# Peptides against a protein of PDB entry 5T59: the designs that were tried, part 19

Target 1, 112 residues: chain A of PDB entry 5T59
Amino acid sequence: TTPTMQSTSLLTEHLGYPPISLVDDIINAVNEIMYKCTNAMEKYLMQRNIIGKKDFSDEIKIGTAKLESLLENSVDKNFDKLELYVLRNILSIPSDLLEENRFRLLHHEKLV
Target 2, 90 residues: chain B of PDB entry 5T59
Amino acid sequence: EHIRFQRLVQVCNKALEESIRKLQSWEKIHECFPNYGQTREGIENLTVCQQQVIKLWSNLSRVEFDAIFHERSIEEKLNQLDDLINKARS

## One batch from the design tools (peptide; aimed at target 1 K81 Y85)

Design b2_p14_6_s4 (made by RFdiffusion4, then SolubleMPNN; from b2_p14_6, 5 letters changed)
Fold by OpenDDE base, seed 4:
Structure b2_p14_6_s4 (fold): chain B 112 residues (1-112), chain C 90 residues (1-90), chain A 14 residues (1-14)
Amino acid sequence: as target 1 above (112 residues)
Amino acid sequence: as target 2 above (90 residues)
Amino acid sequence: DLPEVEPKKRTYTK
């Protein structure tokens, strides 16, 4: 299930930032890494684009683009799952703590 | 007692592993370069490229994710969260 | 070895 507003507020107070910010950092990082990898692959192969008398530059460009798309799809899928898991199961507050007396505990610990 | 950060690391590793899995498939690599991969030299280049990109993926991910975890103090915060939850339940 | 370059960003809210 989706985290409640109360949970988000309490976790934001605890973390010093909204839980989603951590996920954003992770996803932004992997996206950056992804494009670095595919770019590196293209450059590596483009340095080796001629075999015999044939120039494979066009095929390399198309092929690396296809691999990039493949990787993009996989990253999107798996890190969407990660986002849901992190927000629901890791950066989450159990229902028994989503009560008035338990809220005070979290707030109190921050101030002490 | 402290479980949340461990879980975070695990799911990050899993997502990274699953994401790169298709690039680990020689068949997937080869089908993207059908004519290039029909040459001996092309196969050699693709093999090295595949190996190195996977290595690059792993290394960059480790460095960047560790940096994020540090900057967000997430291990400490998650450990504290575990402690708070355990304390509340005792 | 392979060479490196820079890319994109996002923003979510829950």
Scores: peptide ipSAE 0.194, ipTM 0.938, DockQ to the pose 0.041
OpenDDE base, seeds 1, 2, 3, 5: peptide ipSAE 0.169, 0.191, 0.216, 0.184; ipTM 0.938, 0.938, 0.938, 0.938; seeds 2, 3, 5 fail the geometry check

Design b2_p14_7 (made by RFdiffusion4)
Pose (drawn by RFdiffusion4):
Structure b2_p14_7 (pose): chain A 112 residues (1-112), chain B 90 residues (1-90), chain P 14 residues (1-14)
Amino acid sequence: as target 1 above (112 residues)
Amino acid sequence: as target 2 above (90 residues)
Amino acid sequence: EEEEEEIDEFFEEH
């Protein structure tokens, strides 16, 4: 289903937070990991940048950054699909409920 | 009958697996370090990276998301939602 | 299994 304002309004009430807030926590979380990994990888190599008698510091900075940017694209790509797949199929509303009052059952849930 | 949360787990894992796939390929890894990878020690060092970075990627993401799913009780909110739409359709 | 296939199809479509 396509998201609607009632679903956003109702799901915000059921969840206690807007449906997008969960998606923010996920995208923001994986990005932090992405950088944490690349930074960890660059330092592992920089203290191993000299093999034999040659210094590969330049190649490592370029290689570690050349990898980081490829994840920035792949992650932004794959987690936007997630941002979409979730708001359409998981935090989702059918027609059975907004055609004939979903408000009854949510109000009914909070009380009885 | 509880089906929506397991989906959330499936979609998160799905996004992560596709997010890291280009790093599982030794080829693209060596492309970023062509001269460095032509040395024995370089090959050994790069192998230690991709295998550890992947493990770090999997672990950090697994721990946080399980934590995020806890701080927002999403497994319950969705289980309540799954079994609630059924009661409505009935 | 069906849900995995639906997710796969969605990601492939995009």

Design b2_p14_7_s1 (made by RFdiffusion4, then SolubleMPNN; from b2_p14_7, 5 letters changed)
Fold by OpenDDE base, seed 3:
Structure b2_p14_7_s1 (fold): chain B 112 residues (1-112), chain C 90 residues (1-90), chain A 14 residues (1-14)
Amino acid sequence: as target 1 above (112 residues)
Amino acid sequence: as target 2 above (90 residues)
Amino acid sequence: DEIEQEIDEFFNEL
């Protein structure tokens, strides 16, 4: 389920930033790491593209592109799951505490 | 008592591990380089490349995610959240 | 590890 406006507001106040900002940081980081890895792989193999007087540059470029695509798809899938898990189960407030009386207690404790 | 930050660390690890899983397959690597991988030197190069990429993936993710967690003070904030919830239920 | 198992189940269901 999607976080409520109420829970988002409370968590934003607590964290000092919206909960989604943390997820965005994580996803942006892994995307950067992903392309660093694939770039490193291509560079490494391209420095070793000649074997037995045969140039494998084209095959290396195609192969690394395939692996990059594979990694992209996997990252997208798994970090979408991560986003859902974090927002639902970590950066969340239990429903019973969003009731009027419990809400006041949580808010009061935050302000004290 | 404090559980949310542990979950954050573990779900990050899970996502990272699942994302790199297919690159850990030698067959998956080899099939992308069918002719290159038929040579002795090619196999050696691919083997080293595979190992280095996996290590780079692990090292970079650790450093970057730890930096994010620190900058966002997320361990402290999640512990405080756990405490607030537990106190409200007491 | 209970947390790991819970996360695994979550990922497997999606």
Scores: peptide ipSAE 0.672, ipTM 0.952, DockQ to the pose 0.840
OpenDDE base, seeds 1, 2, 4, 5: peptide ipSAE 0.669, 0.670, 0.670, 0.671; ipTM 0.952, 0.952, 0.952, 0.952

Design b2_p14_7_s2 (made by RFdiffusion4, then SolubleMPNN; from b2_p14_7, 6 letters changed)
Fold by OpenDDE base, seed 2:
Parts: C-alpha cells; structure tokens; sequence
Structure b2_p14_7_s2 (fold): chain B 112 residues (1-112), chain C 90 residues (1-90), chain A 14 residues (1-14)
C-alpha cells in the first residue's frame, strides 16, 4: 500500500528528511553513473574509430546512443521497482503501529 | 533483529545488477556495431570496452551509494527504526 | 538468502 501521511511524517521526523529524499539521492546517483559509463564508452571507441582506412565514427555514435537508450530503459525500470520496494518494505511503519493507540506509543518512544 | 539496512543494500545491488544485465550480453553489444564488430580490431576494442564499462559501473555505484548511505546516516536510522518497531511490538 | 529471495519475488511481481 501507499505510505500514509502519518507514516511519512513520522519517518521524516526520525530520519531528519523525507523518505523520498533517500530514493531521490540513489536515483540521481545511478543516473549520473549511467551517463558517465556511456560517455566513457563513446570516448573509448571514438579514440579507436579508424580501422585500416575505414572511419567508423558514425556507426560508433549511433551504436553508443542505442546502448545508452537500452541502459536508460533498464535503469528506469529497475530503480522504479527499487523505489517501490524501499518505500513499502524499508522506509515504512507497520500498519498495526499506525493505529491511534499504537501511533501514540511509537511517537512517544521516539520523543523520549 | 536489524534487517532494514540489509534489505536496502541488497535491493540496491539487485537493481544495479539487473540494470547492467543487457550490457553484459556480447550479442547486444555486437548488434549495435554490426560493421565495426566484423573487424578483428573492432571485436577486440568492443570486448575491452564492455569489460571496462561494467567495472566502471560497479566501482562508481559502490562508491557513490556508500557515500549516500553515510551522508544520510541511513544504517543507524534504519537500525533505530527496527528497534523502535520491535520495542513497540514487545 | 531469504531477503534475496524476497527481493527477487518482488521484482518479478512487477
């Protein structure tokens, strides 16, 4: 289930930041890494673009772009799954503890 | 007792591994460079490139994710969360 | 591990 306002508030208080901020950091990092990898690949191959007397620069650019797109799609897919898993199973408070009486106990324990 | 941080590390590894899976396929790499990959030198270059990219992916992700976890104090916070939940259920 | 299996099942369910 989707996190409740209470859950988000309690976790924000506990963490010192909203739970989604951690996920955002992770996703931003992997995106940066992804483009560093594809850029490195393109540069490496472009330094080796001529074999014999044939220039493969155009093919390298197109091919690298295709691989970048492939990686982008895979990253988007798998880190969307990661986001769901983290928010549901890691940065979450069990529903039974969000009931009024249990909620107060959890909140009180945090403040003590 | 403390399980949330372990889950975080493992799900990050899962997402990273699944994301790079297609680049680990030589067939997919070769398909993107059909003429370049028909040359001996091209095959050699693609092979080295593939290996280096995968290593770069692994190394950068380890360093960056560890930095995030440290900056967010997430291991400590998740352990505390486990403790709070366990205590509330006791 | 048990957690790995849980994660795998989760990813497969989506």
Amino acid sequence: as target 1 above (112 residues)
Amino acid sequence: as target 2 above (90 residues)
Amino acid sequence: SEIDEEIDKFFESL
Scores: peptide ipSAE 0.686, ipTM 0.953, DockQ to the pose 0.913
OpenDDE base, seeds 1, 3, 4, 5: peptide ipSAE 0.684, 0.684, 0.679, 0.684; ipTM 0.953, 0.953, 0.953, 0.953

Design b2_p14_7_s3 (made by RFdiffusion4, then SolubleMPNN; from b2_p14_7, 6 letters changed)
Fold by OpenDDE base, seed 5:
Structure b2_p14_7_s3 (fold): chain B 112 residues (1-112), chain C 90 residues (1-90), chain A 14 residues (1-14)
Amino acid sequence: as target 1 above (112 residues)
Amino acid sequence: as target 2 above (90 residues)
Amino acid sequence: DEIDKEIDEFFESL
């Protein structure tokens, strides 16, 4: 189920921004964090790329890229679920409050 | 009484925990570095790296998500929403 | 807690 136009409008008025904007902020943040983590991993290992006169630079680059991809896929999957949960169960207006009498009450409270 | 913000915090934690789960697997880490991980020093470096990344993930997410919640005033707004709903149902 | 269980069930359903 998707949010109605009414619920989106009411929540936008209440929040001062569209509900999706919060989710966007969260997703953008976790993506930034993700790449900071993978970058740190690569840099740490590349500073330790030579062991016993053997250079493991190529293996490190490939390996860290694989881990990055793994993390990307997991972040994408789980934060898509988060988005659905937030929009359906947190940033939502119960159907009974979208009825005429209750709808007016919500508007009245915001205007007074 | 106030439940929505609690749900937000908990679902964020859930998504973060599930996202990092695979990196918590030593087996998955090691298989990405098959030759490097056969050396003593390599194993030590990978172990430290894994631990540091997980800590960095946790610390950065806490700081950044708290900043977002503050900037969006989401706790206050969700509490108000709970109050409005409860009032309407009373 | 109850909320955690609800969230877990939701994530598992997808």
Scores: peptide ipSAE 0.700, ipTM 0.953, DockQ to the pose 0.922
OpenDDE base, seeds 1, 2, 3, 4: peptide ipSAE 0.699, 0.699, 0.698, 0.700; ipTM 0.953, 0.953, 0.953, 0.953

Design b2_p14_7_s4 (made by RFdiffusion4, then SolubleMPNN; from b2_p14_7, 6 letters changed)
Fold by OpenDDE base, seed 2:
Structure b2_p14_7_s4 (fold): chain B 112 residues (1-112), chain C 90 residues (1-90), chain A 14 residues (1-14)
Amino acid sequence: as target 1 above (112 residues)
Amino acid sequence: as target 2 above (90 residues)
Amino acid sequence: NEIQEEIDKFFSEL
């Protein structure tokens, strides 16, 4: 079930920000962390690129790019799942509380 | 009674763990460096690199996610949400 | 952990 406009409005009022903003922060953070990790890996190996008079710089660059791509795909997949879970099971208002009478109760409790 | 923040922490951990799973595979790492990984020194470097990246991933994610949770006051807000919902259902 | 089981199931079904 997709969140309704009503639930989004209620949650935005409660949180002080739209529910999706939290997810965006999480996803932006993991993306930043991801590239820091891959960059660190490349730099570490590039400082150790010569072994036995052979220069492995090109292989290192290609290899780290492949790992970055692999990590990107996994992050995208798993954090898309996270987004769905958060919006459905964490930042959500049960449907029974979205009825007119229950809606008023929610607002009343919040404003008191 | 309060379950939503626990769900948030656990689902974040789940997504992080699943995302790094392939990098935890030595075979997957070695496949990306076929010639480099045929040298003794290369294997040693890749081993250390793999360990360091996984640690960096874990440490950075913990620090950054905790910062987000704090800045968004999400534990407090989710606890309040639980309370509101539970009260409405009682 | 009931929550963990719920999350694991959710991730496995997607």
Scores: peptide ipSAE 0.762, ipTM 0.955, DockQ to the pose 0.926
OpenDDE base, seeds 1, 3, 4, 5: peptide ipSAE 0.762, 0.761, 0.761, 0.761; ipTM 0.955, 0.955, 0.955, 0.955

Design b2_p14_8 (made by RFdiffusion4)
Pose (drawn by RFdiffusion4):
Structure b2_p14_8 (pose): chain A 112 residues (1-112), chain B 90 residues (1-90), chain P 14 residues (1-14)
Amino acid sequence: as target 1 above (112 residues)
Amino acid sequence: as target 2 above (90 residues)
Amino acid sequence: EEEEFEEATEFFEE
């Protein structure tokens, strides 16, 4: 289903937070991990940048950054699909409920 | 009958597996370090990275998301939603 | 937008 304002309004009430807030926590979380991994990888190599008698510091900075940017694209790509797949299929509303009052059951839930 | 939350786990894991796939390929890893990878110690060091970074990637994301799913009770909100639409269709 | 949705659905249902 395609998201609607009633679903956003109703699901915000059922969840206690807008449906997108969960998606924010996920995207924001994976990005932090992405950089935490690359930074950890660069330092592992920088203290191993000299093999034999040659210094590969330059190659490492370029390599670690050249990898980081490839995840920035792939992650932004794969988690936007998530941002879409969730708001359409998971935090989703059928027609059975907004055609004939979903309000009854949510109000009914909070009370009885 | 509780089907929507397991999906949330499936879609998260799906997104992560695709997010890291290019790093599981030794080729693309060596492309970023061509000269450094042509040394024996370089090959050994790069192997330690991709295998540890993947493990770190999997672990950090596993722990946080399980935590996020807890702080927002999403497993319950969705289980309440799944079994609630059924009561409505009935 | 509809194509993006269809691709995202096929992608996650793989």

Design b2_p14_8_s1 (made by RFdiffusion4, then SolubleMPNN; from b2_p14_8, 9 letters changed)
Fold by OpenDDE base, seed 5:
Parts: sequence; C-alpha cells; structure tokens
Structure b2_p14_8_s1 (fold): chain B 112 residues (1-112), chain C 90 residues (1-90), chain A 14 residues (1-14)
Amino acid sequence: as target 1 above (112 residues)
Amino acid sequence: as target 2 above (90 residues)
Amino acid sequence: DLKEIKETEEFFNS
C-alpha cells in the first residue's frame, strides 16, 4: 500500500522535507557509488591490458560493461525494495494516529 | 523504544550487501574475462580488482549514507516519531 | 553482522 496524502503531509511537516526526498538521496548516492566502482574497475584493468604480447583492451571493456550491467540490475532491484519498505514501514504514520483525536495531538506537539 | 532509525540502517545495509553479492562471486568475475583470466597475471589482476572494488563499495557507501543521515537529521526525527507514537498509545 | 543481517531479512523481505 502507498502512504496517504495525510501521512505525507504530517511527515513533511515533521521532517522539514517530503519523505521521498530521503529515499531519493539514498538512491542517488548508491548510483553514484556504483559508477565510481565500475569506472575504477575498468581503469585499473585497462592500465594492465597488456600481458606478454597480447592486448586485452577489448575484452576488458566488454567484461567491465557486463559487470556494470549486473551491478545495475542488482542495485535497481534491492533499492526498489528499500524504497517501498522505508516509505511504508519507517517513514509512516500508523493508521490509528491518523484518526481525528490523534491527528490533533501531532499538530499540538509541533506547536508547543 | 526507538526502533525506526535502527531499521533504516539495517535495511540500507541489507540492500548494499545484496547489491554487491554478485561481484563477490569469483566465478562471475572470471567468466566476464575468459581469455584474460586464463593468464597468471590476469588472474592476479582480477583478484586484486575484485577485492579493491568491494572495499571501495563499502567505504563510499558508509561515508555517503552517514552524510545523508546527518544532513537530513533522520535519527533525531525518527526518534521523535517513535516518541510521538508511543505517547499517543499510552 | 551475520546475525544482524538475518534479523533484517524479516523486514527487508516484507
């Protein structure tokens, strides 16, 4: 289930930013890290592309691209799960607190 | 008492671990470099490369995620949320 | 770490 507009509003007020913004930061960070890792791998191997009299540059480029794709798929899968879990179970307001009396309590605490 | 931030850290670690799992497989690394990996030097280079990239993954993720959590004050905010929920249910 | 990972599976797989 997706978070309600009411819970999103309350959490945005509490956090000072929309809940999705935190997830976006996390996902953006891991994507940046991912490409830094694959770039480093390619650069490292390309500096060592000649063994004996053989040039393995083409094989290295293809191989590192395959590993990048593998990592991309895994990152996408696992951090999609993370996004759903965080928004549904961590950055969420329990349904009982969205009732009228409890809703007022949250606003009251903010103002006091 | 305070559970949400702990869960956030745990799920982040889990996602990071599962994401890098395939790169931890020597078989998967080697199959991407079938001829290069048939040479002694190639195997050595791939071994070092694999180890270094996994370390880089771990180190960068730790630094960047900690920075995000700090900038978003998420531990404090989640603790406050836990407190509000507990108070409302008391 | 392994113990923590196992405990997290309950949440991550949900």
Scores: peptide ipSAE 0.063, ipTM 0.928, DockQ to the pose 0.079
OpenDDE base, seeds 1, 2, 3, 4: peptide ipSAE 0.062, 0.057, 0.057, 0.061; ipTM 0.928, 0.927, 0.926, 0.927

Design b2_p14_8_s2 (made by RFdiffusion4, then SolubleMPNN; from b2_p14_8, 5 letters changed)
Fold by OpenDDE base, seed 1:
Structure b2_p14_8_s2 (fold): chain B 112 residues (1-112), chain C 90 residues (1-90), chain A 14 residues (1-14)
Amino acid sequence: as target 1 above (112 residues)
Amino acid sequence: as target 2 above (90 residues)
Amino acid sequence: DEKEVEETTKFFEE
């Protein structure tokens, strides 16, 4: 099920930030890493673009772009799944606790 | 007893592993460089690239994700959440 | 980031 506004509020109170913020950090990080990886590969190959008497620069550029696209698609798919999992199963509050009991516990912990 | 942080780490690792899966395929790498990969030197260069990009992926993700987890204090927060839930059910 | 690119490239050369 989709997280409720109530659970989001309670988790935000507990975490000190909205649950989605953690996911955003993770996704932003992997995207950055992804482009660092593909960029590094392109640069490495472009430094080795001539084999014998043939210049493979164009093929390298096209090829690395294709790999980047493949990686992008995979990252998008897998981290979309991650987002759903984290928000639904990790950063979640059981429905039976979305009552006064949960509020009391959070209040108590903050006062202690 | 504390399970949420473990699950977070697991799902992150899974997402990272599955994301890099296609780059682990030599066939897919070679397909992107059909003529370059017909040369001995080209194959060698592509081999190095494949190996190193996977290593870079792994290393960067470890460092960056650990930093995020630390900055967000997520292990502590998730452990506390587990404790709160367990306490509420006791 | 040019510096970052340079460092990343060096990684591949190791």
Scores: peptide ipSAE 0.045, ipTM 0.920, DockQ to the pose 0.020
OpenDDE base, seeds 2, 3, 4, 5: peptide ipSAE 0.043, 0.044, 0.041, 0.044; ipTM 0.920, 0.919, 0.923, 0.920; seed 2 fails the geometry check

Design b2_p14_8_s3 (made by RFdiffusion4, then SolubleMPNN; from b2_p14_8, 7 letters changed)
Fold by OpenDDE base, seed 2:
Structure b2_p14_8_s3 (fold): chain B 112 residues (1-112), chain C 90 residues (1-90), chain A 14 residues (1-14)
Amino acid sequence: as target 1 above (112 residues)
Amino acid sequence: as target 2 above (90 residues)
Amino acid sequence: DEEELKETEEFFNK
């Protein structure tokens, strides 16, 4: 079930911001965290790139890039699901409240 | 009575946990560093690195998500939404 | 905690 324009408008009025804005904040945050983690991993290993007089810098760069891609794919998958769930099941107005008689309740509570 | 905020926290945690799942696999980590991981010192470094990045992931996500929830006043707003819905159904 | 996780899975898979 996709949220209606009416539902979005009502929730925007209630929240003070569009529902999607919360999801955007969450997704932006996890993306930032993701790259901080992968960057930290690369830096840590690059500081330890030489073992037994052998330089593993190239392998480390490639390996960390692979892990970054793996993490990106997982984040995208899971947080896409999260977005759908939040918008459908958490930031949602039940259909019974969208009926004409029930619609007044939400507006009335807002104005009073 | 109030269920929406709890669900929000739960699904956020679930998404975070599932996202980091593959990095928790030593086998997957080792596969990315096949030669480096054949050295004793390399294994030690990878082990520490894996542990640290997982901790960093957990700590940063907790701090940032809590900040978002606070800035958006989402607990209060979702509780109010629950109350409105419950009132309408009563 | 484990029960909470199960509930989350049920919700998340909805």
Scores: peptide ipSAE 0.100, ipTM 0.927, DockQ to the pose 0.079
OpenDDE base, seeds 1, 3, 4, 5: peptide ipSAE 0.052, 0.050, 0.058, 0.052; ipTM 0.924, 0.924, 0.925, 0.925

Design b2_p14_8_s4 (made by RFdiffusion4, then SolubleMPNN; from b2_p14_8, 5 letters changed)
Fold by OpenDDE base, seed 3:
Structure b2_p14_8_s4 (fold): chain B 112 residues (1-112), chain C 90 residues (1-90), chain A 14 residues (1-14)
Amino acid sequence: as target 1 above (112 residues)
Amino acid sequence: as target 2 above (90 residues)
Amino acid sequence: EEEEIKETEKFFEE
């Protein structure tokens, strides 16, 4: 159920851009958001690093790094699944429409 | 009739929700700050931080993804795709 | 909505 070259070409013509470009935008966005979130968390806690005259800066840095790693792994896993799903099930053309007669019809609709 | 864009939104939301799930776990948060989290003030700080970061995640994702969808005209394009497919099968 | 995001970001900067 992987996309074919023919499907990609047709969808690119229809969309005005390759289907993968949409996925790239999504993934790039979530990665940016992810690091903004972890950075914000670290900054917030580092502003509150001293409690009872004890400095927890080192623990905060290590802890936030662990959380970042955890989030990275989760983002990678889930958005890899998203990429596969989008390309196979959303930005896809049914196989029956990739046949010769159906293919011509789609081209005709685009050109008219 | 039009199903593809709805599916796109759904899968995006699911991916976002599943990605942030671990940070929604207080246990996971606390484990990363074992000594800091043993203090009253530390617990309070972590609690607020956890709440706010989840909000930030949600808000930023919503705005950024909507912007992408708009810039790519994806709802319109997917609706058109649905229409083309339905027409071809009629 | 954009205002809400700004407020959230501001929170972490305080």
Scores: peptide ipSAE 0.092, ipTM 0.925, DockQ to the pose 0.020
OpenDDE base, seeds 1, 2, 4, 5: peptide ipSAE 0.029, 0.042, 0.045, 0.045; ipTM 0.917, 0.925, 0.926, 0.926

## One batch from the design tools (peptide; aimed at target 1 D80)

Design b2_p15_1 (made by RFdiffusion4)
Pose (drawn by RFdiffusion4):
Structure b2_p15_1 (pose): chain A 112 residues (1-112), chain B 90 residues (1-90), chain P 15 residues (1-15)
Amino acid sequence: as target 1 above (112 residues)
Amino acid sequence: as target 2 above (90 residues)
Amino acid sequence: EEEELFEEAEEWFEE
């Protein structure tokens, strides 16, 4: 289903937070991990940048950064589909409920 | 009958697996370090990275998301939503 | 564009 304002309004009430807030926590979380990994990888190699008698510091900075940017694209790509797949299929509303009052059951839930 | 939350776990894992796939390929890894990878120690060091980074990637994301799913009780909100739409359709 | 993006997201998930 395509998201609507009633679903955003109702699901915000059922969840206690807008449906997008969960998606923010996920995207924001994976990005932090992405950089935590690349930074950890660069330092592992920088203290191993000299093999034999040659210094590969330049190649490592370029390589670690050249990898980081490829994840920035792939992650932004794959988690936007998540931002979409969730708001359309998981935090989703059928027609059975907004055609004939979903408000009854949510109000009914909070009380009885 | 509880089907929506398991989906949330499936879509998250799905997004992560695709997010890291290019790093599981030794080829693309060596492309970023062509000269460094032509040394024996370089090959050994790069192997230690991709295998550890992937493990770190999997572990950090597994722990946080399980935590995020807890702080927002999403497993319950969705289980309440799954079994609630059924009561409505009935 | 939005419909194609949604179909791509479904195909992506099915893989």

Design b2_p15_1_s1 (made by RFdiffusion4, then SolubleMPNN; from b2_p15_1, 8 letters changed)
Fold by OpenDDE base, seed 1:
Structure b2_p15_1_s1 (fold): chain B 112 residues (1-112), chain C 90 residues (1-90), chain A 15 residues (1-15)
Amino acid sequence: as target 1 above (112 residues)
Amino acid sequence: as target 2 above (90 residues)
Amino acid sequence: SEEKELKEVDEWFEK
């Protein structure tokens, strides 16, 4: 289910920011972490690219690129699920509380 | 009573865990470096690299996510939300 | 256990 405008407004007032902003922070953070990890991996192996008399630099670059792509796909899939889960099940207002009388109560309680 | 923040932590951990799962497979790592991984020294390097990446992933995510949760005051806000909802239903 | 990580987050959020 998609959050309603009413739910978003109430949550924005309560949080001090739109619910999606929290998700954006999380997703931005994991993407940054992801590239730090893949970059560290490439650098570590490239510093160890010569074994015996053979230079494995090309294989290392290709291999780390493949792993980066694999991780990117997994991050995208799982954090898309996370976004939906958070907005649906965590940062949500039950439908029964969006009725007029209950809506007013919730709004009033937030302001008191 | 307070359930939303617990769920947030759990879903974050789950997403992080599932995202790194394939990198935890030695077979998957080795397949990306077929010739490099045929050498003793290469295997040693890949082993250390795999372990360090997984630790880096875990440590960075913990630090960054905790910072986000603090900056957004999300535990307090979610607890308050739980209380408001429970009160409205009483 | 936290309810088995909330039932493994609902079997990792199967729709």
Scores: peptide ipSAE 0.598, ipTM 0.948, DockQ to the pose 0.119
OpenDDE base, seeds 2, 3, 4, 5: peptide ipSAE 0.586, 0.582, 0.586, 0.190; ipTM 0.947, 0.947, 0.947, 0.935

Design b2_p15_1_s2 (made by RFdiffusion4, then SolubleMPNN; from b2_p15_1, 8 letters changed)
Fold by OpenDDE base, seed 4:
Structure b2_p15_1_s2 (fold): chain B 112 residues (1-112), chain C 90 residues (1-90), chain A 15 residues (1-15)
Amino acid sequence: as target 1 above (112 residues)
Amino acid sequence: as target 2 above (90 residues)
Amino acid sequence: KEEKELQEVEEWFKK
C-alpha cells in the first residue's frame, strides 16, 4: 500500500520536505554515479584501444554500451525496490500515530 | 530505540551492492569484449578497468549518499521520528 | 505487484 496523504503531510512537516524528495535525491545520485562509472570505463579502454596493429575502438564502444545498459537496468530495478522500502518502512508513520490523539501529540511536540 | 536510519543505510548499501553485482562478474565483462579480451594486454586492461569501476562506484556512492543524508538531516529526523513513535506508544 | 517487491526487499535483510 502507498502512504496516505496524512502520513505524507505529517512527514513533510517533520522533515521539512516531502519524503519522496529524499528518494529522488538518492536515485538521482546513483544515476549520476552510474554514468560516471561507465564513462570512466569507456575512456580508460579507449586510451588503450590499439593492441598490436589492431584497433579495438569499435568493440570497446559497443562493449561499454552493453555494460552501461546492464548496469542501468540493474540500478532501475534495485532502486525501485529501495524506493518502495523506504517509503513504506522508513519514512512512514504507524497507524496508531495517525489517530487523532496521536496526531495532536505529534503537532504538540513540534510546537513545544 | 533508533532503527530507521540504520535501515536506510542498510537498504542503500544493499541496492548499491545488487546493482553492481553483474559488473563484478569477469565473465560478463569479458563477453562484452570478446576479441579485445583475447589479447594479453586486453585482459590486463579489462581487469584493471573492472577493479577501478567497482572502486569508483563504491567511493562515489559513499560520498554522495553521505552528502545527501547530511543535507537532508535524515539521521536526526529519523531518530526524532523513532522517539516520537516510541513516546506515543508509551 | 508492489507487495511482492516489498517482500523481495525485505528478503535482503533476512540473510
Scores: peptide ipSAE 0.328, ipTM 0.940, DockQ to the pose 0.577
OpenDDE base, seeds 1, 2, 3, 5: peptide ipSAE 0.328, 0.324, 0.327, 0.325; ipTM 0.940, 0.940, 0.940, 0.939

